# Ledger of designs, part 17: peptides against a protein of PDB entry 4BOS

Target 1, 163 residues: chain A of PDB entry 4BOS
Amino acid sequence: PVLTRTVVPADNSCLFTSVYYVVEGGVLNPACAPEMRRLIAQIVASDPDFYSEAILGKTNQEYCDWIKRDDTWGGAIEISILSKFYQCEICVVDTQTVRIDRFGEDAGYTKRVLLIYDGIHYDPLQRNFPDPDTPPLTIFSSNDDIVLVQALELADEARRRRQ
Target 2, 163 residues: chain A of PDB entry 4BOS as posed
Amino acid sequence: PVLTRTVVPADNSALFTSVYYVVEGGVLNPACAPEMRRLIAQIVASDPDFYSEAILGKTNQEYCDWIKRDDTWGGAIEISILSKFYQCEICVVDTQTVRIDRFGEDAGYTKRVLLIYDGIHYDPLQRNFPDPDTPPLTIFSSNDDIVLVQALELADEARRRRQ

## One batch from the design tools (peptide; aimed at target 1 D70)

Design b1_p15_5_s1 (made by RFdiffusion4, then SolubleMPNN; from b1_p15_5, 6 letters changed)
Fold by OpenDDE base, seed 2:
Structure b1_p15_5_s1 (fold): chain B 163 residues (1-163), chain A 15 residues (1-15)
Amino acid sequence: as target 1 above (163 residues)
Amino acid sequence: SRFEELMKRIPEGSP
C-alpha cells in the first residue's frame, strides 16, 4: 500500500474540500465549502467565551461573518475546530518544512486524517491498496505511525522537486 | 504557545 495525494481545486476553499474528502472516506466535493464554513461559524458562535477575540483575532461575530465569505481561506483555527468536531487528529504535512503538525494530538482520538500543505494549497492524502477493488483509505488509526513516515517521504520528495 | 505557533505556520487569510 502507498500513500498518495488527490489534487483538489486550487480555490480558496481547498482546506475545506480536503478535510471533507478525508473525513467522508474519499468523497471529492468542492461544493462542500459553503456548508463547512457555516458549520465552523455555528460552532464559533455557540461558544463566544472559548472562541474569544484573543483566539480569533477579531470579534466572534466578525469572525463568523468573515469565515462564511467565499473568498477567505482557513488555517490552524479552522483545522482545530474541525478536528474537534469530527473527533479525529488532523495531520498537516508541510512540504515547505517537511514536518507534520498534528491537530488534536492530545485529545485521545483513535482516528487521524492527513492533509498535505505547501503554504498556499491543501490536498488530501489517502492510502491506496494493491487490490483495485479495495477503496482508498483516508481515515487511519492514531497509532499508525507508518502513515506518518510515508507522509514525510511525500513531503520530502515534494520539497526536492521544488529545489 | 504551541497553538500560537501553529497559527503562524498555517495561517488563514483573505484577498
Scores: peptide ipSAE 0.569, ipTM 0.947, DockQ to the pose 0.887
OpenDDE base, seeds 1, 3, 4, 5: peptide ipSAE 0.547, 0.559, 0.534, 0.552; ipTM 0.944, 0.945, 0.942, 0.945

Design b1_p15_5_s2 (made by RFdiffusion4, then SolubleMPNN; from b1_p15_5, 7 letters changed)
Fold by OpenDDE base, seed 4:
Structure b1_p15_5_s2 (fold): chain B 163 residues (1-163), chain A 15 residues (1-15)
Amino acid sequence: as target 1 above (163 residues)
Amino acid sequence: SAFLERMKRIPESSP
């Protein structure tokens, strides 16, 4: 089995597209971004005490309006929210540092998904199997550390290609 | 947290 990336559009919503891809089992749908943004806004709006101005960098309402724009960028807060919503660990491997940032690692989720980040773009990762009849896997056991090793290898290779 | 603040400053994609 080989871990590979699926390149999604660089349309300012690659994070949402990538997350949707992995949590839905490998469904590439760039049109999912507006719904993902609305979902995040809804969650944020539902808990203004937790999602404070200090966390958001703007008022709760301002953030909700902001994140629903088609040109605003997601980051850690959005990943954290999506991790909680989908009840899975979201692991982001950074090709610039060859490090994995884990979101939801302390929540006890049984599943993990993986993204690859190059400093300006997010893509989803999936495990491909030699059997052509076996579809790629995007949702892994949170105990599957092999996939993390493979992600690091993939990131390291990507880094070497840029250097 | 410092972690969240750091990651928050990392955009998902370039314009």
Scores: peptide ipSAE 0.067, ipTM 0.752, DockQ to the pose 0.474
OpenDDE base, seeds 1, 2, 3, 5: peptide ipSAE 0.064, 0.064, 0.061, 0.062; ipTM 0.740, 0.761, 0.754, 0.755; seed 3 fails the geometry check

Design b1_p15_5_s3 (made by RFdiffusion4, then SolubleMPNN; from b1_p15_5, 5 letters changed)
Fold by OpenDDE base, seed 5:
Structure b1_p15_5_s3 (fold): chain B 163 residues (1-163), chain A 15 residues (1-15)
Amino acid sequence: as target 1 above (163 residues)
Amino acid sequence: SMFEERMKRIPEGSP
């Protein structure tokens, strides 16, 4: 089995497209972003005490209006919200630093998904199997540390290619 | 915090 990268469109919504891809088992839907943005805005609006200006960098209402724009980039805040919503650990491997940031690692989730990030663009990761009749896997056990090693290897190779 | 560090490494933004 090999961990591979699926390149999604380099639009301003690649994070949402990538998350949707992995949590839905490998479904590429570039049109999913508007609803994902609305979902996040709804969650943020529902808890203004937690999602304060200190966390958002802007008022709760300003953030909700901002994230619903079609050209704003999601980041750690959005990933953390989506992790909670989908009840899974979201692991982001950074090709610039060859580090993995794990969102939801202390929540006790049994599942994890993986994204690869280069500082500008997000792509989803999947495990391919030698048997062509076995579909790629995007949802892993939270105990599967091998996939994390493979993700680091993939990121390290990407970094070396840029040097 | 760990979350704050992640925010710096994985920032949100817009053009």
Scores: peptide ipSAE 0.191, ipTM 0.820, DockQ to the pose 0.875
OpenDDE base, seeds 1, 2, 3, 4: peptide ipSAE 0.179, 0.111, 0.086, 0.156; ipTM 0.823, 0.794, 0.781, 0.810; seeds 2, 4 fail the geometry check

Design b1_p15_5_s4 (made by RFdiffusion4, then SolubleMPNN; from b1_p15_5, 6 letters changed)
Fold by OpenDDE base, seed 3:
Structure b1_p15_5_s4 (fold): chain B 163 residues (1-163), chain A 15 residues (1-15)
Amino acid sequence: as target 1 above (163 residues)
Amino acid sequence: SKFEERMKRIPESSP
C-alpha cells in the first residue's frame, strides 16, 4: 500500500473539501464547503461559553459570520471542531516543517484521517492498494503509526523538491 | 495549551 495525495482546488475552501474527502471515504466534493462552514458556525454558536473570544480571537457572533463567508480560510480552530464533530483524529502533516499535528489525540478516538499542509493549501491523503478493485482508504486506525511515517515521508519529499 | 500551540503552527489558511 502507498500513501498518496489528492489535489483539491485552491478555492479558499480546500480545508473543508479535504476534510470532507477523508471522512466520507474518498469523495471529492468541492461544493461541500458552504454546508461545512454553516456546520462549524452552528457548533460555535451552540457553546458560547467554550468558544469564547479568548479562543476565537473575536466575538462568537463575529466568528460565525466570518467563517460562513466563502472567501475566508479555515485553520486549527476549524480542524479541532471538525475532529470533535466527526469523532476522529485529524492528523495534519506540514511540508514546511515535516511534522504532524494531531487534533483530537487525547479524545480516545479509534479512527484517524490525514491531511497534508504546505502553509497555505490543504490536501487529503489516501492509501492506494495494488488491487484495482480495492478502493483507496482514507480512514485509518488510530493505532496505525505506519501511515504517519508514510505521511512524513511525503512531506519530506515535498520539502526536498522545494530546496 | 496544546490547542493554542497548534493554532500558532497551523493558522487560518485554506485557499
Scores: peptide ipSAE 0.148, ipTM 0.800, DockQ to the pose 0.609
OpenDDE base, seeds 1, 2, 4, 5: peptide ipSAE 0.130, 0.120, 0.107, 0.119; ipTM 0.789, 0.786, 0.776, 0.784; seed 5 fails the geometry check

Design b1_p15_6 (made by RFdiffusion4)
Pose (drawn by RFdiffusion4):
Structure b1_p15_6 (pose): chain A 163 residues (1-163), chain P 15 residues (1-15)
Amino acid sequence: as target 2 above (163 residues)
Amino acid sequence: KTGESLHVDKSDVDV
């Protein structure tokens, strides 16, 4: 089986669309983004002690309004939140310098999902099978460290191809 | 539309 990128629209909501794709087992639905952003705002507003002005670069309320827009980009704050909400490890494979940032790293989730990130775009990763009957898989066991190795290699290859 | 972003280290938010 081969680790594969599926290209979602680069409409400013790719982070949400990619996360949704992988946690839902391979469903592409761009319309999920406004609801996922509202979910983020709900969680950010619920903990102003943690989501402080220093962390957000603005007020808690300003951040909530900002993330609810259809043109702002999700990042580490959003990913950390979505990892907990969905109760899975979210592994971002960064093709800029070829590394993996593992959200939920120490929460003991049983599940793991992967996104590929080039500094501008987010797309989901999935495992494809050469058997006509076996659909792609987007959710992996936390014990499954080999998929992380394959993702690192895909990151190397993706970096070479992009240059 | 034109995009906008914010950058935060994972170590600051994934606690």

Design b1_p15_6_s1 (made by RFdiffusion4, then SolubleMPNN; from b1_p15_6, 9 letters changed)
Fold by OpenDDE base, seed 1:
Structure b1_p15_6_s1 (fold): chain B 163 residues (1-163), chain A 15 residues (1-15)
Amino acid sequence: as target 1 above (163 residues)
Amino acid sequence: MKGSSFSVPISKVDK
């Protein structure tokens, strides 16, 4: 088994596409972005007390309108929201720093998914198996720290390629 | 475009 990167389109919605891919077990659907954006906006709108201007950097309403645009990029706020929504830890390995940021790590989730981030683009990670009849795995145990090591290896390789 | 995906620490958003 080997951890591999699936390159998703470099559109403005790569984060949403990548999250959708891993949480749905390896389904590549770039068209999922509008609904993903709407989902996030709905969650934010539902709790204006928590999702305040202090958190969002803009009013709740402004954020909701902004995130639903097809040309705005998601980040930590959106990852945090999606982690909670899908009830899984979202681990983002950064190829620039070769470190992993774990979202939802303190929530007690039993599952984790992995993304790779290069500063401007997100891609999903998956575990591939030699058996062609065994589909790739995108949802891992939150106890599977080996997959995190493998993710760091991928990030380090990516970093070396840029040097 | 966003410069960083981690401009907002999770500690501020996690709930």
Scores: peptide ipSAE 0.040, ipTM 0.732, DockQ to the pose 0.387
OpenDDE base, seeds 2, 3, 4, 5: peptide ipSAE 0.039, 0.034, 0.040, 0.040; ipTM 0.722, 0.705, 0.710, 0.715

Design b1_p15_6_s2 (made by RFdiffusion4, then SolubleMPNN; from b1_p15_6, 10 letters changed)
Fold by OpenDDE base, seed 3:
Structure b1_p15_6_s2 (fold): chain B 163 residues (1-163), chain A 15 residues (1-15)
Amino acid sequence: as target 1 above (163 residues)
Amino acid sequence: MKGSRSFVPISKVDK
């Protein structure tokens, strides 16, 4: 089994497309972005005390309007929200630093998904199997630390290619 | 060009 990258469009919504891909078991649908943005806005709007200006960097309403734009980029805040919504750990391997940032790691989730990030673009990761009849895996056990090692290997290779 | 938010420590986001 090998961990591989599925390249999604660089259309300002790559984070949402990538998250949707991994949490839905490998469904590539760039058209999911508007709905994903609305989902985040709905969650934020539902709890203005939790999602405060201190966290959002702007008022709750301003954030909701901003994130629903088709040209705004998601980041750590959005990943944290999506981790909580989907009840899974979201692990982001950074190709610039060769480090994994884990979101939701203290929530006790039994599942994790993986993204690869280069500073401006997100892609989903999946495990491919030698058996052609076995579909790729995008949802891993939170105890599967081998997949994290494989993600770091992918990131390190990507970094070397940029040298 | 847009800019993605930098990674924020989980402890700052998860109250």
Scores: peptide ipSAE 0.040, ipTM 0.709, DockQ to the pose 0.433
OpenDDE base, seeds 1, 2, 4, 5: peptide ipSAE 0.037, 0.039, 0.038, 0.036; ipTM 0.703, 0.720, 0.711, 0.704

Design b1_p15_6_s3 (made by RFdiffusion4, then SolubleMPNN; from b1_p15_6, 9 letters changed)
Fold by OpenDDE base, seed 2:
Structure b1_p15_6_s3 (fold): chain B 163 residues (1-163), chain A 15 residues (1-15)
Amino acid sequence: as target 1 above (163 residues)
Amino acid sequence: MKGSSYFVPISKVDK
């Protein structure tokens, strides 16, 4: 088995496309972004006490309007929200730092998904199998630390290619 | 634009 990335469009919504891909078991749908943005806005709007200006960097309403724009980027807060919504750990491996940021790691989720990030773009990661009839895996056990090692290897290789 | 996983502290949001 080999961990690989699926390149998604760089259309300002790569995070949402990537998350959708991994949590839906490998469904590439670049058109998912508007609804993903609305989902996040709905979650944020539902809990103004938690999602305050201190967390959002803007008022709850301003954030909701902002994130629903088609040209705004998702980041850590959106990943955290999606981690909670999908009840899974979202692991982001950074090709610049060769480290993994784990979102939802303290929540006790049994599942983890992986993204690769280069500083401006997110892509989803998947495990491919030699048997062509075995579909790629995008949802891993939260106990599967081998996949984290493989993700770091991918990040390190990507970093080397830029040097 | 905001896209980095480091702009919002994980410890603050991830709970």
Scores: peptide ipSAE 0.042, ipTM 0.727, DockQ to the pose 0.380
OpenDDE base, seeds 1, 3, 4, 5: peptide ipSAE 0.039, 0.037, 0.036, 0.040; ipTM 0.714, 0.710, 0.704, 0.717; seed 4 fails the geometry check

Design b1_p15_6_s4 (made by RFdiffusion4, then SolubleMPNN; from b1_p15_6, 10 letters changed)
Fold by OpenDDE base, seed 2:
Structure b1_p15_6_s4 (fold): chain B 163 residues (1-163), chain A 15 residues (1-15)
Amino acid sequence: as target 1 above (163 residues)
Amino acid sequence: MKGSWSFVPISKVDK
C-alpha cells in the first residue's frame, strides 16, 4: 500500500475540490466548488452565534458573501466546518513544515481523510493498493496512524525536492 | 490569484 497525491487544479478552489475528492471516495470533480462554497455559507448563516465576527474576521453575512465568490480561498475555518459537516477528521500535512494539523480530532470521529498543503495549494491524498482491481482508499480509520506517518514521509520528500 | 485565507491555528476555529 502506497499513499499518493492526486493533483487537482489550482483554480482558487483546490481546497473544496480536494475535500470533495476524499469524502466522496476518490471522485475528482472541480465543478463541485460552487456548491461546496454554498454549503459552507449555509452552515455559517445557520449559526451566527457560533460563527461570530470574532471567528470569521468579518460579519456572518459578509463571510457568506465572501466565501461564495469563485476567487476566494478556503482555509482552516472552512476545513473545520467541513470536518463537522462530514463528521470526519480532516488531517492536513504541510510540506513546508512537515507537520500535520488535525481538524476534528477532539470530536470522536471514527473516520479521517488527508490533504497535503504547500502553503498555497491543497491536494487530496489516497492509498493505492498493489491489486489494480482494488480502488484507492481515501477514507481511513481515525485509529490508522500509519497513514499519518506515510503523509509525513510524503511531505518530507516534497520539502526536500524544493531545497 | 491569492485568497485572503491562510492556514490558521485550530484553536482559533475550534471553540
Scores: peptide ipSAE 0.031, ipTM 0.690, DockQ to the pose 0.631
OpenDDE base, seeds 1, 3, 4, 5: peptide ipSAE 0.030, 0.026, 0.029, 0.029; ipTM 0.691, 0.673, 0.677, 0.657

Design b1_p15_7 (made by RFdiffusion4)
Pose (drawn by RFdiffusion4):
Structure b1_p15_7 (pose): chain A 163 residues (1-163), chain P 15 residues (1-15)
Amino acid sequence: as target 2 above (163 residues)
Amino acid sequence: AALQAAWEAGNALNA
């Protein structure tokens, strides 16, 4: 089986669309983004002690309004939140310098999902099978460290191809 | 510049 990128629209909501795609087991639905952003705002507004002005670069309320727009990009804050909400590890494979940032690293989730990130775009990763009957898989066991190795190599290859 | 262009492309796609 081969680790594969599926290209989602680069409409400014790719982070949410990619996370949704992997946690739902391979469903592409761009319309999920507004709801996922509202979920983020709900969680950010619920903990102003943690989501402080220093962390957000603006007021808690300003951040909530900002993230609810259809043109703002999700990042580490959003990913950390979505990892907990969905109760899975979200592994972002960064093809800029070829590394993996593992959200939910120490929460003991049983599940793991992967996104590929080039500094501008987010796309979901999935495992494709050469068997006509076996659909792609987007959720992996936390014990499954080999998929992380394959993702690092895909990151190397993706970096070479992009250059 | 690349980030700005990507952002504008996202807005054009949503239009």

Design b1_p15_7_s1 (made by RFdiffusion4, then SolubleMPNN; from b1_p15_7, 6 letters changed)
Fold by OpenDDE base, seed 1:
Structure b1_p15_7_s1 (fold): chain B 163 residues (1-163), chain A 15 residues (1-15)
Amino acid sequence: as target 1 above (163 residues)
Amino acid sequence: SALEAARAAGRALLA
């Protein structure tokens, strides 16, 4: 496939680095994590009624303090928040199950970005073009189902490599 | 677009 994986550092902030990469059009910036954590915390803190303890698994304040730590991992809650913030569908292909989890799929977004997840680590996905002078694409149409097929192919290959 | 606006806002927050 022309869809490829960019391996980002495994430093507990791979989700944030990966999301930043795809929404910025392919900019690798591992140093973005602290402020992305702060962004999420700010959003959560701004709406304690929506981001309740039932949703967060901890109090609103506890979550905000927790997510701002440099050694805590991001997951579905953070992806959902970032999807809503960037107004795009975030599609996560899982290499263990070879399935795609779509965040924001019912929100009517016209754009989608893709991550690949192995149960521990997140990496961003990008589409490369034959012309070396054409930059890789990280933001796709939400109608582009071909990219989802390509993501599944990447995940399946990754799974087979580990078996 | 909404994504472009949000991205710009995000960059401002992350700067």
Scores: peptide ipSAE 0.033, ipTM 0.686, DockQ to the pose 0.030
OpenDDE base, seeds 2, 3, 4, 5: peptide ipSAE 0.032, 0.031, 0.030, 0.031; ipTM 0.684, 0.687, 0.681, 0.679

Design b1_p15_7_s2 (made by RFdiffusion4, then SolubleMPNN; from b1_p15_7, 8 letters changed)
Fold by OpenDDE base, seed 2:
Structure b1_p15_7_s2 (fold): chain B 163 residues (1-163), chain A 15 residues (1-15)
Amino acid sequence: as target 1 above (163 residues)
Amino acid sequence: DELAAAAARGRALLA
């Protein structure tokens, strides 16, 4: 099996598209972002004590309005929230640093999904099987550390290609 | 937690 990336549109919502892709088992829906943004805003608004200005960098209300814009970028905060919502680890492999940031790693989730990030763009990762009748896998066991190694290899290769 | 760490990193992994 080979770990590969699916290139999603390089719009301002690639994070959301990528997360949606992996958590939904490989469904590419570039139009999913508005609802995902609203979902995040809803979660943030529901707990202003936890999602404080110190965490958000702006007031809870300001953040909610901001993240719902179609031109604002998601990041670690949004990934963390989505990890909790979908009850899975979200592992982001960074091609610039060849590092994996694992969100939800201490939550005891049994599943993990993987994204690849280059500093300005997110893409989802999937495992492709030699059997053409077996669809790609996007949801992995949280015990599957081999996929993390493969992700690092993929990121390292990408990094080398750019230098 | 992760959120606090993310905040400390200044919204890391933006895209």
Scores: peptide ipSAE 0.102, ipTM 0.805, DockQ to the pose 0.048
OpenDDE base, seeds 1, 3, 4, 5: peptide ipSAE 0.045, 0.042, 0.046, 0.044; ipTM 0.737, 0.728, 0.745, 0.732

Design b1_p15_7_s3 (made by RFdiffusion4, then SolubleMPNN; from b1_p15_7, 7 letters changed)
Fold by OpenDDE base, seed 2:
Structure b1_p15_7_s3 (fold): chain B 163 residues (1-163), chain A 15 residues (1-15)
Amino acid sequence: as target 1 above (163 residues)
Amino acid sequence: DELEAARAAGRALLA
């Protein structure tokens, strides 16, 4: 089994495309972003007490309008929200630092998904199997630390290639 | 919490 990267379009919505890919079991849908953005906005709007201006950096309503734009970038806040929504740990391996940021790690989720991030772009990660009839795996056990090691290896290799 | 920490970090991992 090998952990591999699926390159998604380098548009303003690569985070959403990548998350959708891994949480849906390996479905590449470049058109999923508008719905993902609306989902996040809906969640934020549903709890203005928690998603306050202090957290969002703008009013609840302003954030909702902002995140629904097709040219705004998602980041850690959106990942946190999506982790909670999908009830899974979202692990982001950064190729610039060769470190993994884990979202939802203290929530007790039994599943984790992995993204790779280079500072300006997100891609999803998947485990490929030797058997061509076995589809790639995108949802891992939260106890599968081997996949984290493999993700770090991918990040390290990517970093070396840029030097 | 995690969301607050993310905000405090300046919306890290933008992309």
Scores: peptide ipSAE 0.046, ipTM 0.757, DockQ to the pose 0.048
OpenDDE base, seeds 1, 3, 4, 5: peptide ipSAE 0.038, 0.035, 0.034, 0.036; ipTM 0.725, 0.712, 0.718, 0.721

Design b1_p15_7_s4 (made by RFdiffusion4, then SolubleMPNN; from b1_p15_7, 7 letters changed)
Fold by OpenDDE base, seed 1:
Structure b1_p15_7_s4 (fold): chain B 163 residues (1-163), chain A 15 residues (1-15)
Amino acid sequence: as target 1 above (163 residues)
Amino acid sequence: ARLEAARAEGRALLA
């Protein structure tokens, strides 16, 4: 089995599209972004003490309004929130550095999903099987370190090709 | 199990 990249639209919402893809088992839905943005905002608004201005870089209310815009980009804060929400590790392999940033790694989650990041764009990763009747896998065991190795290989290839 | 439950909840929120 090989780990492959599914290229999602290069719009402002690629992070949300990518996360949706992997947590839903491989469903590409570029229209998911507005509601996912609202989900993030709802979570942030629900705990202003935790999601403070120091963490958000702006007031809680300002962040909520900002993240719900269709022209703002998600990042580490949103990944952390989504990791907590879906109770899984979100592992992001960076093609620029060929490193994996693990979100939720110390939370004791039993599952992980993988994204690939090139500095401006997020895409989801999936494991493909030779049997066409076996659908791709997007949710892995948090003990599956082979998938992390494969992600690093994929990122290294992308770096070499400037992809 | 946790992911499945969270995913189901998420789908409900995103529906």
Scores: peptide ipSAE 0.032, ipTM 0.701, DockQ to the pose 0.030
OpenDDE base, seeds 2, 3, 4, 5: peptide ipSAE 0.026, 0.028, 0.027, 0.029; ipTM 0.656, 0.659, 0.658, 0.661

Design b1_p15_8 (made by RFdiffusion4)
Pose (drawn by RFdiffusion4):
Order: structure tokens, then C-alpha cells, then sequence
Structure b1_p15_8 (pose): chain A 163 residues (1-163), chain P 15 residues (1-15)
């Protein structure tokens, strides 16, 4: 089986679209983005002690309004939040310097999903099978550390190809 | 492309 990137639209919502794709088991639905952003705003507004002006670079309300737009890019705050909401580890494979940032690292989730990130774009990763009957898999066990190794190598290859 | 560039402007403004 081979770790594979599926290219989602680069419409400013790729982070949400990619996360949705992997946590829902391989469903591409760009229309999920507005709802996922509203979910983010709901959670950010619910904990102003944590989501402070220092963390957000603006007021809590300003951040909520900002993230609800269709043209703002999700990042680490959004990913941390979506990891908890979906109760899975979200592993972002950064092809800029070839590393993995593991959201939900210490929450003991049983599940793991992967995104590939080049500093500008987010796309989902999935495992493809050479058997005609076996569909791709986007959710992996937290015990499954080999998929992280394959993702690091894909990051190396992706970095080489991009250059 | 236009929508991407809108988002790029929003990102640069945020920075």
C-alpha cells in the first residue's frame, strides 16, 4: 500500500476541507468549510481565558469574526481544536523542512489522521490499496507508527519534487 | 486564483 495525497481545492479553506476529508473516512466536501469555521468560533468564544489577546493577536470576538470568513486560513489553533472535537490525532506533515507536528499527541486518542502541508496548501493523505475492492483508508490506529514513517518519506519526496 | 489571492491578502494583513 502506498501513502497518497489527494488534491483538494486551494480556495482558502483547504485546512478544513482536508481535515473533513480524513476524519470522515475519505469524503471531499468543500461546502463543509463554513460550518467548520463556525464550530471553531463557537469553541474560541467559549474559552477567552485560554484564547487570549496574546494568543490570537486580536480580541476573542475579532478572531471569531475573522475565522468565520471564507478567505482566512486555518492553522495550529484550528487544528488543535478540530483534534479534540473529532477525538483523533491530527498529524500535519510539513514538507518545508520535513517534520510532523502531532496534534492530540498526549490525549490518548485511538485514531490518527494525516495532512500534508507545504507552508501554503493543505491536502489530505490516505493509504491506497492495489486491490480493486479495498477503498483508501484515511483513519489509522494510534499504534500505527509506520504510517508516520511513510509520511516522513513522502514529505522528503514531495520536497524534492516541488523544488 | 482570485479567491486565493483574497486569502493571501487576508493572511498578509494578519501577519
Amino acid sequence: as target 2 above (163 residues)
Amino acid sequence: VADFLRGLVAKLEDL

Design b1_p15_8_s1 (made by RFdiffusion4, then SolubleMPNN; from b1_p15_8, 11 letters changed)
Fold by OpenDDE base, seed 4:
Structure b1_p15_8_s1 (fold): chain B 163 residues (1-163), chain A 15 residues (1-15)
Amino acid sequence: as target 1 above (163 residues)
Amino acid sequence: AERLARGLAARRARE
């Protein structure tokens, strides 16, 4: 089994496309972004006390309007929200630092998904199997630490290719 | 508590 990267479009919504891909079991749908942006806005709007200006960097309403734009980039805030919504750990491996940020790691989720990030773009990761009839896996056990090692190796390889 | 801080691997590139 090998962990591989599926390149999604760099259309300002790569984070949402990537998350959708992994949580839906490997479905590439670049058109999913508007709905996911609205989902995030809905969640943020539902709890203005928690999602305060201090957290969002802008008022709750301003953030909701901002994130629903088709050209705004998602980041840690959005990943945290999506982790909660999908009830899974979202692990992001950075090709610039070869480090993993784990979102939802303290929530006790039984599942984890993986993204790869280069400072500008997000892509989803999947495990491929030697059997051609076995589809790639995108949802892993939260106890599967081997996949994290594989993600680091993949990121390190990507980093070396750019050097 | 859930992490909301801007981690190195997940921050917005423009920020």
Scores: peptide ipSAE 0.039, ipTM 0.734, DockQ to the pose 0.052
OpenDDE base, seeds 1, 2, 3, 5: peptide ipSAE 0.034, 0.030, 0.030, 0.031; ipTM 0.714, 0.655, 0.649, 0.656; seed 2 fails the geometry check

Design b1_p15_8_s2 (made by RFdiffusion4, then SolubleMPNN; from b1_p15_8, 11 letters changed)
Fold by OpenDDE base, seed 2:
Structure b1_p15_8_s2 (fold): chain B 163 residues (1-163), chain A 15 residues (1-15)
Amino acid sequence: as target 1 above (163 residues)
Amino acid sequence: AERLARGLEAARARA
């Protein structure tokens, strides 16, 4: 089995497309972004005490309006929210630093998904199998440390290629 | 997958 990168469109919604891809088991749907933006806004609006201005960098209402725009980029806040919503650990391997940022790591989730990030763009990661009839895996056990090693290897290779 | 899809559908319905 080999961990591979699926390149999604380099638009303002690559994070949402990538998350949707992995949590839905490998479904590429670039049109998912508006709905995911609405989902995040709804979650944020539902808990203004937790999602405070200090956390959001803007008022709760301003954030909700902002994230629903089609030209705003998601980041750590959105990943954290999506991790909680989907009840899975979201692991982001950074090709610039060759590090994995784990979101939801302390929540006790049994599942993890992986994204690769180059500083401006997110892509989903998947495990391919030798058997062509076995579909790629995007949802891993939170105990699967091999996939984390493989993700780091992908990131390291990407970094070396840019040297 | 079904649960996730329902969540997105619910969010869409609220919009």
Scores: peptide ipSAE 0.033, ipTM 0.713, DockQ to the pose 0.033
OpenDDE base, seeds 1, 3, 4, 5: peptide ipSAE 0.022, 0.027, 0.028, 0.030; ipTM 0.602, 0.652, 0.669, 0.708

